# Designs tried in a protein design run: peptides against a protein of PDB entry 7RZF. Part 62

Target 1, 358 residues: chain A of PDB entry 7RZF
Amino acid sequence: PFQEEHLKQLYKIVPIKDIRNLYVTFPIPDLQKYYKSNPGHYLGHLIGHEGPGSLLSELKSKGWVNTLVGGQKEGARGFMFFIINVDLTEEGLLHVEDIILHMFQYIQKLRAEGPQEWVFQECKDLNAVAFRFKDKERPRGYTSKIAGILHYYPLEEVLTAEYLLEEFRPDLIEMVLDKLRPENVRVAIVSKSFEGKTDRTEEWYGTQYKQEAIPDEVIKKWQNADLNGKFKLPTKNEFIPTNFEILPLEKEATPYPALIKDTAMSKLWFKQDDKFFLPKACLNFEFFSPFAYVDPLHCNMAYLYLELLKDSLNEYAYAAELAGLSYDLQNTIYGMYLSVKGYNDKQPILLKKIIEKM
Target 2, 358 residues: chain A of PDB entry 7RZF as posed
Amino acid sequence: PFQEEHLKQLYKIVPIKDIRNLYVTFPIPDLQKYYKSNPGHYLGHLIGHEGPGSLLSELKSKGWVNTLVGGQKEGARGFMFFIINVDLTEEGLLHVEDIILHMFQYIQKLRAEGPQEWVFQELKDLNAVAFRFKDKERPRGYTSKIAGILHYYPLEEVLTAEYLLEEFRPDLIEMVLDKLRPENVRVAIVSKSFEGKTDRTEEWYGTQYKQEAIPDEVIKKWQNADLNGKFKLPTKNEFIPTNFEILPLEKEATPYPALIKDTAMSKLWFKQDDKFFLPKANLNFEFFSPFAYVDPLHSNMAYLYLELLKDSLNEYAYAAELAGLSYDLQNTIYGMYLSVKGYNDKQPILLKKIIEKM

## One batch from the design tools (peptide; aimed at target 1 G44 G48 L68 Q72)

Design b2_p22_6 (made by RFdiffusion4)
Pose (drawn by RFdiffusion4):
Order: structure tokens, then C-alpha cells, then sequence
Structure b2_p22_6 (pose): chain A 358 residues (1-358), chain P 22 residues (1-22)
């Protein structure tokens, strides 16, 4: 649907709720026919990746961006999109051309070195382990899912869809990586600061927007010279699991969690798993404090402190959320809360790091 | 809004790089 008359354009949209965002839209051909190599997931794994020396961490370091989501959007049949969607700070709306410039800097940093063998082997191993201990399904919604993808795949791999990968073909990685060029951009800015500046309006919904077609100054400023920032490739993962042993059932087997520790400091509830036999467990905690909801100031500093803890600890723990260990730490009325779940091998390192950062 | 985008990035990694927007 994107003919070249309406390419290289930058719209400005006025919202109703106060948000600020920047969408970067590329068009690409259909790649659902390539469901073995999956080049869109490869570029999605290399663009939208938090951690040391990556696209998001540098935009955090310049104070412009809270978070960003990579990957490719799939639309209808025979055509596909690719999106880099970002949200903005107060002075992140002043430097949009520089943000998109850094986006093409990281794209060119990934075009000078191109394919990687160990990233494909690592991602295929991760999907294979994440498929081997695939948990049970709720019977409603699961049959709708496997009837929702029954139209595309043959009868043998109706289940093993986007789980098992056979081959690493760098030609398709290079092909989809070439289609991401600044002659294929469509920038869209959402900000509530354009209240009285909009000429055009939408008939169907009634929203207002613009047409600021990007002059060639910034296009030929985008693709001209792009060496690097302080970017780097992600490093070897250490949260990949290795212990897949189901520990045996002990003498004191109980059907419900029993109180084992009861002190004036803490109490526990414990149950070995009897039904599922998956090498994974969930640990949860609820810390209490009478000072957490005393007045609005003390009920306000709790969200700020807990949020800054999540801010400063996502850079470390995104590899744990990527390997299958997810944690969550949010506030409650009474006190604060913690819940770490996932594979059975790397809970101590993650929970201990959470405490010592806490 | 930042938590939505953080959860959306994890969901796109689980869904083979597929992005679903509202």
C-alpha cells in the first residue's frame, strides 16, 4: 500500500491523552513464506535488545528515550511492515532527527558486519529448550490458536511453528537488512504540542495531523557517513540453562504448602511440585512496612524509588527475562512486592542481585 | 507507557519478532 508518492514523509499527530512517541515505519515484502530461517526475528533480536552497548542503552545515556520496541509488524497477506517505535522525554522531542540518525547508525553498525552464526545457534537453542518444556495449555484459546495458524503450515508442523529452526541462511538476513534504507522511511510523530497547527483532519475518527514531507537535507544527512556511536554487539549469554533434572519427592510430601519457618522476621510456605515435573519453580515475596502508605508523600516516594530500581536493573536482568527467568517488582498498599519465576537453575544469582541492588 | 513498551518488546521476542500494536 505504500506507493512512492507517500514515502519519505513525517506526520505530526495530536493525541487526547498526554503521550509523546516516534514511529519509524519501513515497508518490506512478505516473509511468511520463509518460516524456517525467519530473518525478521533475527533483525528484531538485534535491534530491540537492551543491555550493554546497544541501541536502547545509548539513548538512555543521552537522556532522550525511556524504552523502544523493535521487530516487524505483519499486515494482511502479500505485504509486511517493519517498525521501530520509541517514546520520548521532554527534550527528546527536540532532537528527533538525531534519534533517527542514531537508529541508522546502529543499522549501519549491523550492516558492516552482517550475519552472525552464534546468534542464530543461540536463538535456536533457546527456542528448542523453550519448546521442550512447553507448559500445559488452557483448552480454550489454544484450539483457536492452532486453528488460527492452520491455514499457513502443513499438518506435521502445526505445533512446531516458530519454535524449531532448521537453517541459517545469511542471504535473507542481508536481503531484509538492505530494505531498511532512508529512501524507505515513514516517520510519524505523536505529540500534544500541535494543537493549533493542524490543517488536515480524519473523517472516520476525527483526529488531526499534518504533512511535513522531509526535505532532502536530512535524508542525505542520514545515509551519508555512519561509522558508529558507542554501540556494540551483545555478549555471550550466561543465563542459558543447563540443569534440567527433576528432583525426587521427599518423605514429607504434602498436598498443600506448609508453614516451615515462623519467626518474628519471616515465614515461608513450601511445596514440592507433584503434578507437573517441569524443571522450573516460582518464588514470591511480600515485604511490609507501616511507612508505605502513611500520607500521599510517603505513598508517592514508594513508586518513584521502586521505579528507579526497575530502571537501573533492566539493563542487567534483560538477559534473564530473555532466557526464561522473569521477575517483577512493584509496590502494594501495605508494602512492596517481589515475584521471580522461571527455570530452576538461575534463581539464586538473580534474586540475590535484586536484593543487593534493592 | 514505558512499561507497555517494555512488555511489548518481550512479547515480540516470544512471538518470533512479531509486533502487534493497538
Amino acid sequence: as target 2 above (358 residues)
Amino acid sequence: SADDFHELRLEAQENGGKVFLD

Design b2_p22_6_s1 (made by RFdiffusion4, then SolubleMPNN; from b2_p22_6, 14 letters changed)
Fold by OpenDDE base, seed 3:
Order: structure tokens, then sequence, then C-alpha cells
Structure b2_p22_6_s1 (fold): chain B 358 residues (1-358), chain A 22 residues (1-22)
């Protein structure tokens, strides 16, 4: 375990690739024994959330961060890390202290709200879906993985332990949150901008870096992180599938799409799945407008309309994606194309939201 | 995204550049 002398450290690292990354790392206890509750997953889900009121949403709005990943990572025996990793913009590289302040503000929001059983339930449900419908792994890789995890899980649970949550443990969530403090932080900034400004070389890969103590004044600023009113817990994910019923193949099922509705304004084709037998559907809509491609002005207006529509739907995009739903919107020479794909159960909800924004 | 969620979703999101911190 890192001792006090290893905490509150800043590493400036020169990458081989032209990348800008920030790693905010917290030593945490070994959570392996708590796999049934997985408090690190709960926190990673919230800290790594991309919806409105999320840490990423705010950092993107400032132009400082492109992507964010949060979660637990294995350490040595007896400890783990919780890591918040962001891809920095050029501007974000200049605002690392403020980015980390926002991280602590979000963490403070999580402390203020306390552990939420409904969030745990969503994580449980999402993991159950992922387990149930996981792709076949390569036998060699899978066997090696299973052999590795046999040290951590009972034999009867080894296949499910990574996925199936069973116990809501608010005490463990709070325990991990208590480790996500400025006094327990290790910061690494990865940027080519540190080239020629380093004084150390990493032993294993020859990576050039500089290590510095984080100033006490900066630590105090992070310790005094207030509640930022822009941060909110996510809303309940309405797209999580609960019905996985597969309808029997119709006797008259055609190997090609059949016309099931023909009107003056619409045609509908349907093909039942005769191959995969998954509780999934692909909905494809082609909208025709005689005005879509009449002239350059109309083309640009159609493009702008679609961009505005996509922007208006962005609030649902992440929640839908988490639930195994996706949509695509494209301009065509005839009008617009919409595709909705994924688990069929909640597709009507997503489709309704799209239509309401149109 | 959480790392766990990313793993579970089998989505190759663009963040291939994770440097292992020392």
Amino acid sequence: as target 1 above (358 residues)
Amino acid sequence: LSEELRKLQLETHKNAGKVTLP
C-alpha cells in the first residue's frame, strides 16, 4: 500500500504518442471480496456517467475534456486503485487543477446524495443483460481468464461473479468514497508538452517523467470543493430492457421483408428474425421530402435540422447506449434516414422521444 | 463510461491510449 509519502504526488509523463491524458488515482482497499456488491462499479458508473449533470458533461461544456473513464483497477495484493481518466484538450491541459477540482465537487455531490439503491439496481440489471447476451469468447482466452479468477471466486460462481450483482452495500460505497479525497490522490498528466522538462526515466519502459509534490494550497483547494449546482445524479434509465421474450416464428414468415402496410403516405416492411433468435430489432425509417434536395439552401437547412435534432436527442443517447439501444440519423438525397437498433423492449420509448423532438 | 461498463458493453471506445501508470 502507498504510504503518506506516495500520496499527493504529481507525475508529468512524456508519451510516445501525441496524447493528452489526465489520470487521477486513489489507493483503495482490495474490494475483490465484495464482488457481490461491487461498490467500485457503482462509483465508476456514476463518476463515468456521460448524461446531463455528469462530470464529463460539465468538463466537456468547458472545452477541457473529450472523454472520461472512471472505475476500479487492480493493484498489487491487498489494495486497488480507483482511477478517473480523462482525455484532455489543449485547453484542458492548462486547467488540470480546475478539472480535478470538478472531480472532487462531483465526488462531494455523491457524498451529499448518499448511496442510491435504484442506481445499484440499474447496475445490476445492466450487468445481468450483459451476462445473458454476452458474445462467445475465444476458448483459449476464456479458459485463461477463468483460471485466473478461480483464485478469487467460488467455483460455482466463477462464471457469474464478474457480472451478477446481488447485494446493495451502501456502507462499502461510502467506504470507497471516503478514500476518494485530495489527501489520498496521485495525479499523472501525460503530454508531449513535458518533453525536455523531465528528470526521471521509468525503469521498465524508459518513459520520461517528472515527479512533484502537489502544493498544500492546491490540496486545500480540492479539500474545500463545494457542491457545484451543475452536478446532478443521473435520472433513472428508462431504456433498460426487462422483457426478453422471443416470439415464435410465424408460419408465413418470409425470408425477405414483406409489405405489411401500404398507404398513400407510408409503406411498412417487416421481416421476422429467423436466424439469431434474439430479443432485438432493427427499425429503419426513410422519410421522403420533395424539398430535401431541391437546391443548396434546402440541402443546408435539412443538414442543420438534422444536427439540431441530434443535439436535442443527446440527453438520451448515453442512457440508450448503456441499455443496448442505439439510433442513427442521416440526411439522404430524398430526405432523412432514421435507424433504431437494439433490444426491442424499450425501442418504442426511444422512438417516441425521437418523434417528439422531430 | 465506467471501465466495467465499457468491458461489459464490448464497445471499443476510442480510448485505446491508456498508459499504465507506474
Scores: peptide ipSAE 0.015, ipTM 0.535, DockQ to the pose 0.121
OpenDDE base, seeds 1, 2, 4, 5: peptide ipSAE 0.014, 0.013, 0.015, 0.017; ipTM 0.462, 0.449, 0.533, 0.490; seeds 1, 2, 5 fail the geometry check

Design b2_p22_6_s2 (made by RFdiffusion4, then SolubleMPNN; from b2_p22_6, 13 letters changed)
Fold by OpenDDE base, seed 4:
Structure b2_p22_6_s2 (fold): chain B 358 residues (1-358), chain A 22 residues (1-22)
Amino acid sequence: as target 1 above (358 residues)
Amino acid sequence: SSEELRKLQLETHKNAGKVTLP
């Protein structure tokens, strides 16, 4: 376990690859025994959220961060880490202190709102779906993984322990949140810009780094992180599937798509799944417009239209993806293409939102 | 997600050289 001397430290690390990363690490208690409630997953879900009012949304809006990941990481027996990792832009590398301030503002928002049972329920439902419809893994890799996790979970639960949540434990969520404080922080910045500015070499991999104490004024600035009104909890994810009914195969099911509707304005092709038997569908729409590619102006207008449409749909993209839904929008020489894929239950909701934005 | 963290950590460990944060 890190002692007090290991806290409030900044590490400047030289990577081999041209990458810019920030790691904000907090020592936390060993949460392994709490796998049924998994408070670290709850916090990772919120801190790592990409929707409106999220930490990532704000940091992206400033041009400082490309990606964000939050969650628990195994340490050694008896302790863990909570890590927030971001991919930094060149500009973001200059604003690391402010990025971390925003992290603490978001954490402060989570404290102010308190643990939300509905968020836990969404995590539970998402994980249950992921478990139930898990893709086939390579047997060798899977068996090796299972053999490894047998050290952590009872034999009877080893298959479910990483997925199935059972208990909402607001007390444990608060306990972890109480560890996500500036006084308990370790910061690592990974950038080639530190080349020739390091004074230490890591023993195992020869990684060059510099260690510095974070100034008390900076710690105090982070401790005084106010509520930023831009940060909000996510809205309920309306895309989480609840119906998994698989309709029986039709007696006349064709191995190829059949034309089931033919009108002056539309053709509809349908193929029932005869192979996978999953509660999933692929909806593909081709829209034809004689104006889409008639000249360079119309071509550019059609392109701009789709880019604006994609941008307007970005608010739903992450929530849909979490729920196992995806969409794709493409320009074609004849007009546009729309695809909606994933669990069929909530596809109509996503499709409706797409059409309403069009 | 914790799983994305695991995947990213696994990918960062596989591809970026194990920057074992000391």
Scores: peptide ipSAE 0.021, ipTM 0.505, DockQ to the pose 0.101
OpenDDE base, seeds 1, 2, 3, 5: peptide ipSAE 0.017, 0.011, 0.012, 0.020; ipTM 0.428, 0.477, 0.481, 0.502

Design b2_p22_6_s3 (made by RFdiffusion4, then SolubleMPNN; from b2_p22_6, 14 letters changed)
Fold by OpenDDE base, seed 3:
Structure b2_p22_6_s3 (fold): chain B 358 residues (1-358), chain A 22 residues (1-22)
Amino acid sequence: as target 1 above (358 residues)
Amino acid sequence: LSEELRKLQLETFKNSGKVTLP
């Protein structure tokens, strides 16, 4: 485990690739024994969330960050890390201290709200879906993985332990959250801008870096992180599927889409799945307008309309994606194309949201 | 995204530019 002298350190790292990354790392206890509750996953889900009021949403709004990943990572035997990793913009590279302040503000928000059982339940449900519909892994890789995890899980649970949550443990969530403090932080900034400004070389890969102590004044600023009113817990994910019933193949099922509705304003084709037998559907809509491509002005208006529509749907995009739903909107020479794909159970909800924004 | 969510639930690979930290 890292001693006190290893904490509150800043690493400036020169990458081989032209990348800008920030790693904010916290040493945490070994959570492997708590796989049934997985408090690190709970925190990673919230800290890594991309919806409204999330850490990423705020950091994107400032133009500092493109992507964010949060979660636990294995360390050496007997300890783990919790890592918040962001892809930095050029501007974000200049605001690393403020980015980290926002991270601690979000963490403080999580402390203030306390552990939420409904969030745990969503994680449980999402993991159950992921397990149930898991793709077949390559046997060699799978065997090696199973062999590795046999050290951590009972034999009877080894196949499910990584996916199936069973126990809500708010005490463990609070315990991990209590380790996510400025006094426990290790910061790494990865940027080519540090080229020629390093004084050390890593022994394994030859990575050039500089190590510095984080100033006490900076640590104190992070310790005094207040509640930022822009940060909110996510809303409940309404797109999580609960019904996975597979309808029997109809006797008259055609191998091609059949016209099932024909009106003056609409045609509907349907094809039942005869191959995969998954609780999934693909909904494809083509909208026709005589004005869509009549002149450059109308084309630009149609384009702008779709961009605005997409922007208005961003609030649902991440939640839908987590639940195994996706949508696509495209301009066509005749109008607009909409596609909704994924688990069929909650597709009507997503489709309704799209239509309400149109 | 959480690392677990990315691995388990999301089909779309997002390049995070992961670097091995010292």
Scores: peptide ipSAE 0.023, ipTM 0.568, DockQ to the pose 0.123
OpenDDE base, seeds 1, 2, 4, 5: peptide ipSAE 0.016, 0.018, 0.019, 0.022; ipTM 0.479, 0.516, 0.572, 0.546; seed 5 fails the geometry check

Design b2_p22_6_s4 (made by RFdiffusion4, then SolubleMPNN; from b2_p22_6, 12 letters changed)
Fold by OpenDDE base, seed 4:
Structure b2_p22_6_s4 (fold): chain B 358 residues (1-358), chain A 22 residues (1-22)
Amino acid sequence: as target 1 above (358 residues)
Amino acid sequence: SSEELRELQLETFKNSGKVTLP
């Protein structure tokens, strides 16, 4: 376990690759026995959320961060870590203190709102979907993985333990949140900009680094993180599938798409899945406009239209992706292409939102 | 996502060289 001397430390690390990363690490109790509630997953889901009012959304809006990942990591026996990792821009590398302040503001928002059972239920449902429809892994790799995790889980639960949530434990969520404090922080900044500015070498890999104590004034600044009104809990994910019914194959199912509707304004081709038997669909729309590429002006207007449309849909992109839905929008020489893919249950909701933004 | 965290952590740990944070 980290002693007090290992807390409130800043590590400046020189990478081999040209990368800029920030790791904000908190020691937490061993949560392995609580895998059925997985409070670290709950917090990782919220802290790592990419929707409106998320930590990442704010940090992206400032041009400081490209990606954010939050969650628990296994430590040594008897303790774990909670880690927030971000990919830094060049500008973000100059604003690490402010980035971490925003992290603590978001954590403070989570404390103020308290544990939400509906968020847990969404995590449970998402994990259940992921488990149920998990892609086939290579048997050798899968067996090796299972053999490894047998050390952590009962034999009867080894297949489900990483996925299936069973118990909402607000007490454990609060317990972990209580460990996510500035006094418990370890910060690592990974950047080539520290080359020639390090004084230590890591024993195992020869990684050059510098260790510094975080100034008490900075810790105090983070401890006094107020509620930032830009941070909000995510809205309920309306894209989470609940119906997984697979319709029986039609007797006259063709191996190729059949024209099932032909009108002056639209043609519709349909092919039933005869191979995968998944509760998934691919919806592809080609829109034809005689004006799309008639001249350079119209071409540019069509491009700008799609860019604006994509931007207007960003609010749904992450929630859809989490729920196993995706969409794609492309300009074509004839007009526009739209694709909606994933679990068929909530595709109409996503499609409706796309159409409403068009 | 927590799964992307696991995969990104695994890939970041695989690809960045094992920067064992001391």
Scores: peptide ipSAE 0.018, ipTM 0.485, DockQ to the pose 0.104
OpenDDE base, seeds 1, 2, 3, 5: peptide ipSAE 0.022, 0.016, 0.023, 0.018; ipTM 0.395, 0.477, 0.465, 0.485; seeds 1, 3 fail the geometry check

Design b2_p22_7 (made by RFdiffusion4)
Pose (drawn by RFdiffusion4):
Parts: C-alpha cells; structure tokens; sequence
Structure b2_p22_7 (pose): chain A 358 residues (1-358), chain P 22 residues (1-22)
C-alpha cells in the first residue's frame, strides 16, 4: 500500500492523552513464506535488545528515550511492515533527527558485519528448550490459536510453529537488512504540542495531523557517513539453563503449602511440585512497612524509588527475562512486592542481585 | 507515565521473543 509518492514523509499527530512517541515505518515484502530461517526475528533480536552497548542503552545515556520496541509488524497477506517505535522525553522531542540518525548508525553497524552464526545457534537453542518444557494450555484459546495458524502450515508442524528452526541462511538476513534504507522511511511523530498547527483532519475518527515531507537535507544526512557510536554486539549469554533435573519427592509430602519458618522476622510457605514435573519454580515475596502509605508524600516516593530501581536494573536483568527467568517488582498499599519465576537453575543469582541492588 | 513505560517494556520483551510487533 505504500507507493513512492507517500514515502519519505513525517507526519505530526495530536493526541488527546498526553504522550510523546516516534514511529519509524519501513515496508518489506512478505516473509511468511520463509518460516524456517525467519529473518525478521533475527533483525528484531538484534535491534530491540537492551543491555550493554546496544541501541536502547545509548539513547538512555543521552537522556532522550525511556524504552524502544523493535521487530516487524505483519499486515494482511502479500505485504509486511517493519517498525521501530520509541517514546520521548521532554527534550527528546527536540532531537528527533538525531534519534533516527542513531537508528541508522546502529543499522549500519549491523550492516558492516552482517550475519552471525552464534546468535542463530543461541536463539535456536533457546526456542528448542522453551518448546521442550512448554507448559500446559488452557483448552479455550489454545484451540483458537492452533486453528488460527492452521491456514498457513502443513499438518505435521501445526504445533512446532516458530519454535523449531532448521537453517541459518544469511542471504535472507542480508535481503531484509538491505530494505531498511532511508529511501524507505515513513516517520510519524505524536505530540500534544501541535494543537493549533494542524490543517488536515481525519474523517473517520476526527484526529488532526500534518504533512511535513522530509526535505533531502536530512535524508542525505542520514545515509552519508555512518561509522558507529559507542555501540556493540550483545555478549555471550550466561542465563541459559543447564540443569533440567526433576528433584525427587521427599518423605514429608503435603498437598498444600505448609508453614516451615515462623519467626518475628519472616515466614515461609513451601510445596514441592507433585503434578507438573517441570524444572522450574516460582518464588514470591511481600515486604511490609508501616511508612509506605502514611501520607501522599510517602505513598508517592515509594513508586519513584521502586521505578528507579527497575530503571537501573533492566540493563542487567534483560538477559534473564530473555532466557526464561522473569521477575517483577512493584509497590503495594501495605509495602512492596517481589515475584521471580522461571527455570529452576538461576534463581539465586537473580534474586540475590535484586536484593543487593535494592 | 510509569504504566505506559512498563507497557512498552513488556512489548519489547514480547518482540524480542517472537520478532513480531503488536
């Protein structure tokens, strides 16, 4: 649907709720036919990746961006999109050309070195382990899912869809990586600062927007010289699991969690899993404090402190959320709260690091 | 604002696992 008359354009949209965002839209051909190599997932794994020396951490370091989401959007049949969607700070709206410039800097940093064998082997291993201990399904919604993807795949791999991968073909990685070029951009800015500046309006919904077609100054400033920032490839993963042993049932087996420790400091509830036999467990905690909801100031500093703790710890723990260990730490009325779940091998390192950062 | 930020962080993790943007 994107003919070349309406390419290289930058719209400005006025919202109703106060948000600030930047959408970067590329068009690409259909890659649902390529469901074995999956080049869109490869570029999605290399663009939207937090951690040391990556696209998001540098934009955090310049103070412009809270978070960004990579990957490719799939639309209808026979055509596909690719999106880099970002949200903005107060002075992140002043430097949009520089943000998109850094996006093409990281793209060119990934074009000078191109394919990687160990990233494909690592992602395939992760999907294989994540498929081997695939948990049980709720019968409603699961049959709608496997009837939702029954149109595309044959009868044998109706289940093993986007789980098992056979081959690493760098040609298609290079092909989809070539289609990301500044002659193929469509920038869209959402900001509430364009109240009285909009000429055009939407008939269907009634929203207002613009047409600031990007002059060639900034296009030929985008693709001209792009060496690097301080970017780097992600490093070897250490949260990949290795212990897949189901520990045996002990003498004191109980059907419900029993109180084991009762002190004036803490109490526990424990139950060994009897039904599921998956090498994974969930640990949860609820820390109490009478000072957490005393007045609005003390009920306000709690969200700020807990949020800054999540800010400063996502850079570390995104590899744990990517390997299958997810944690969550949010505030409650009474006190604060913690819940770490996932594979059975790497809970101590993660929970201990959470405490010592806390 | 914090809810929006956590929503985008969840979407980033879902896109990193599936390579799909929603």
Amino acid sequence: as target 2 above (358 residues)
Amino acid sequence: SFTDKDSFHEKMLEAAKTGKYF

Design b2_p22_7_s1 (made by RFdiffusion4, then SolubleMPNN; from b2_p22_7, 11 letters changed)
Fold by OpenDDE base, seed 4:
Structure b2_p22_7_s1 (fold): chain B 358 residues (1-358), chain A 22 residues (1-22)
Amino acid sequence: as target 1 above (358 residues)
Amino acid sequence: DIKRKEEMRKKALEAAKTGKYT
């Protein structure tokens, strides 16, 4: 376990690759025994969220961060880490203190709202879907993984323990949140900009770094993180599938798409799945417009239109992706292409959202 | 979430390699 002397430390690390990363790390208790409630996953889901009012959304809006990952990471026996990792822009590298302030503002928002059972239920449902429809893994890798996790889980639960949530434990969520404090922080900044400014070398990999104490004034600034009104809990994920019914294969099912509708304005091809038998569909739409590619102006307008449309749909993209839905929008020489893929149950909702933004 | 993002990245990478959009 880290002693007090190991807390409130800043590490400036020189990478081999040209990368800019920030790691904000909190020592937490070993949560392995709480795998049925998985409070670290709950917090990782919220802190790592990418929707409106999320930490990432705000940090992106400022041009400081490209990507964010939050969650628990295994440590040694008896302790874990909660880590918030961000990919920094060049500008973000200059605003690390403010980025971390925003992290603590978001954490403070989570404390103020308290544990939400509906969020836990969404995590449970998403993980249950992921378990039920898990893709086939390579047998060798899968067996090796299972053999490794047998050290952590009962034999009867070894297949389900990483996925199936059973217990809502608000007390454990609060317990972990209480560890996500400035007094318990370790910060690592990874950037080539620290080249020639380091005084230590890591023994195992030869990584050059500098260690500094975080000033008490900075710690106090983070401790006094106010409620930033831009931070909000995510809305309910409307894309989470609940119906997994597989329709029976039609007797006359063709191995290729059949034309099932032919009109002056539309043609529809359909192929039933005869191979995978998953509650998934692929919807592909090709729109034809004589104006889409008639001249450079129209071509550019069509391009800009789709870029704006994609931008307007960003609010749904993450929630859809979490629920196993995806969409794609592309310009074509004939007009526009739209694809919606994933679990069929909530595809109409996503499609409606796309059409409403068009 | 770290695990979920890693799994999603792994799936996307495998899907890209196999051409199997399952």
Scores: peptide ipSAE 0.030, ipTM 0.673, DockQ to the pose 0.068
OpenDDE base, seeds 1, 2, 3, 5: peptide ipSAE 0.026, 0.025, 0.008, 0.030; ipTM 0.651, 0.710, 0.531, 0.675

Design b2_p22_7_s2 (made by RFdiffusion4, then SolubleMPNN; from b2_p22_7, 11 letters changed)
Fold by OpenDDE base, seed 4:
Structure b2_p22_7_s2 (fold): chain B 358 residues (1-358), chain A 22 residues (1-22)
Amino acid sequence: as target 1 above (358 residues)
Amino acid sequence: SIKRKEEMRKKQLEAAKTGRYK
């Protein structure tokens, strides 16, 4: 376990690659025994959320961060880490203290709202879907993975333990959240800008770094993180599939798409899945407009229209992706292309939202 | 995304395999 002397430390690290990363790390208890409730996954889901009112949304709006990952990481025996990792912009590298302040503001929001059973249920449902429809792994890699996790889980649970959430434990969520405090923080900044400014070399990999104590005034600023009104819990994910029925293969199923509707305004081709037998669909729409590519002005207007449409749909993109749905919008020389892919159950909801924004 | 988190977790695990700070 880290002693107090190892906490409230800043590491400036020189990477081999041209990368800018921030790691905000908290030592936490070993949560392995709590795998059925997985409180670290709950917190990682919220802290790492990308929807409106999320930590990432705010940090992106400021131009400081490109990507964010939150979650637990295995440590040595008897302890784990909770890590918030962000990819920094050049501007974000200058605002690390403020970025971390926003992290603590979001954490404070989570404390104020308390554990939410509906969020746990969404995590449970998402993990169940991921498990049920998991792609076939390579046997050698799978066997090695299973052999590794047999040290942690009962044999009867080893196949499911990583995915199945069974117990809502608000007490454990609060316990982990209580460890996410400025007094427990270890900060690492990875940037080539520290080249020639380091005084230590890591023994194993030769990584150059500098270690500094985080000033008490900075720790105090983070401890006094207020509730930022921009931070909100995510809304319920309406895209999570609940129906996984696979319709029987029709006797007259064609190996190629068949024209099932032909009108002056629309043609519809349909191909039933005869190969994968998954509760998934691919909806592809081609819209034709004689004005889409008639001149440079109309072409640019059509482009701007789709960019604005994509921007207006960003609020749903992450929730849809989590639920195994995706969409694509593209300009074509004939007009516009729309694709909606993934689990078929909630595709109509996503499609409706797209059409309502159009 | 959970998948991006898993891929980034894999990348972070690879990066953290190279960055086991004692």
Scores: peptide ipSAE 0.009, ipTM 0.545, DockQ to the pose 0.083
OpenDDE base, seeds 1, 2, 3, 5: peptide ipSAE 0.008, 0.007, 0.007, 0.007; ipTM 0.508, 0.530, 0.543, 0.515

Design b2_p22_7_s3 (made by RFdiffusion4, then SolubleMPNN; from b2_p22_7, 12 letters changed)
Fold by OpenDDE base, seed 4:
Structure b2_p22_7_s3 (fold): chain B 358 residues (1-358), chain A 22 residues (1-22)
Amino acid sequence: as target 1 above (358 residues)
Amino acid sequence: DIKRKEERRKLLLEAAKTGKYR
């Protein structure tokens, strides 16, 4: 376990690659025995959320962060870490203290709202889907992984333990949240800007770094993190599939797309899946407009239109992605292309939202 | 997927845990 001397520390690390990263790390108890409730996954889901009112959304709006990941990581025996990792912009590198303040404001929001059973249920459902429809892994890698996790899980649960949630434990969620405090923080900043400004070298890899105590005034600022009205819990994910029925293969199913609708305004080709037998579909739409590429002005307007459309759909993109749905919008010389892919159950919902924004 | 993003950053995360960059 980290002693007090190991807490409230800042590490400035020189990378080999030109990267800018911030790691905010909290020591937490070993949660391995609680894998059926997985409170760290619950918190990682919320802290790592990318939708409106999320930590990432706010930090992106300020131009400080490109990406965010939150979650638990295994430590040494008897303890774990909760880590919030962000990819920093050049501007974000100058605002690390403020970025961390926003992290604590979001954590404070989570404390104020308390554990939400519906969020747990969404995590449970998403993980169950991921388990049920997991792609085949390479046997060598899979066997090695299973051999490793046999040390942590009962043999009968070794295949399911990393996926299947069984118990909502608000007490454990609160327990982990209580560890996500400024007094328990370890901060690492990774940037080439620290080159020539370090005083230590890591023994194993020769990494240059500087260790500094975080000033008490900064810790106090983070401890006094108030509620930021920009932070909100995510809305319910309407894209989570619930129907996984696979329709029987039609007797006349062709190996190629068949034209099933032919009108003056639309043609529809259909091919039933005869290979994978998954509750997934690929919807591809090509829209034709004589105005799309008629002149440079129309070309630019068509481009701008799709960029604005994509921007307007950003609020749904992350929720759809989590639920195993994706969309793509592209300009073509004939007009535009739309693709919707993933679990077929909620594709109509995503498609409707796209069309409503068009 | 938090797990996939995290796996890609495993080495960097270990550095954050230990204070040692790998």
Scores: peptide ipSAE 0.007, ipTM 0.509, DockQ to the pose 0.076
OpenDDE base, seeds 1, 2, 3, 5: peptide ipSAE 0.007, 0.007, 0.007, 0.007; ipTM 0.484, 0.466, 0.460, 0.471; seeds 3, 5 fail the geometry check

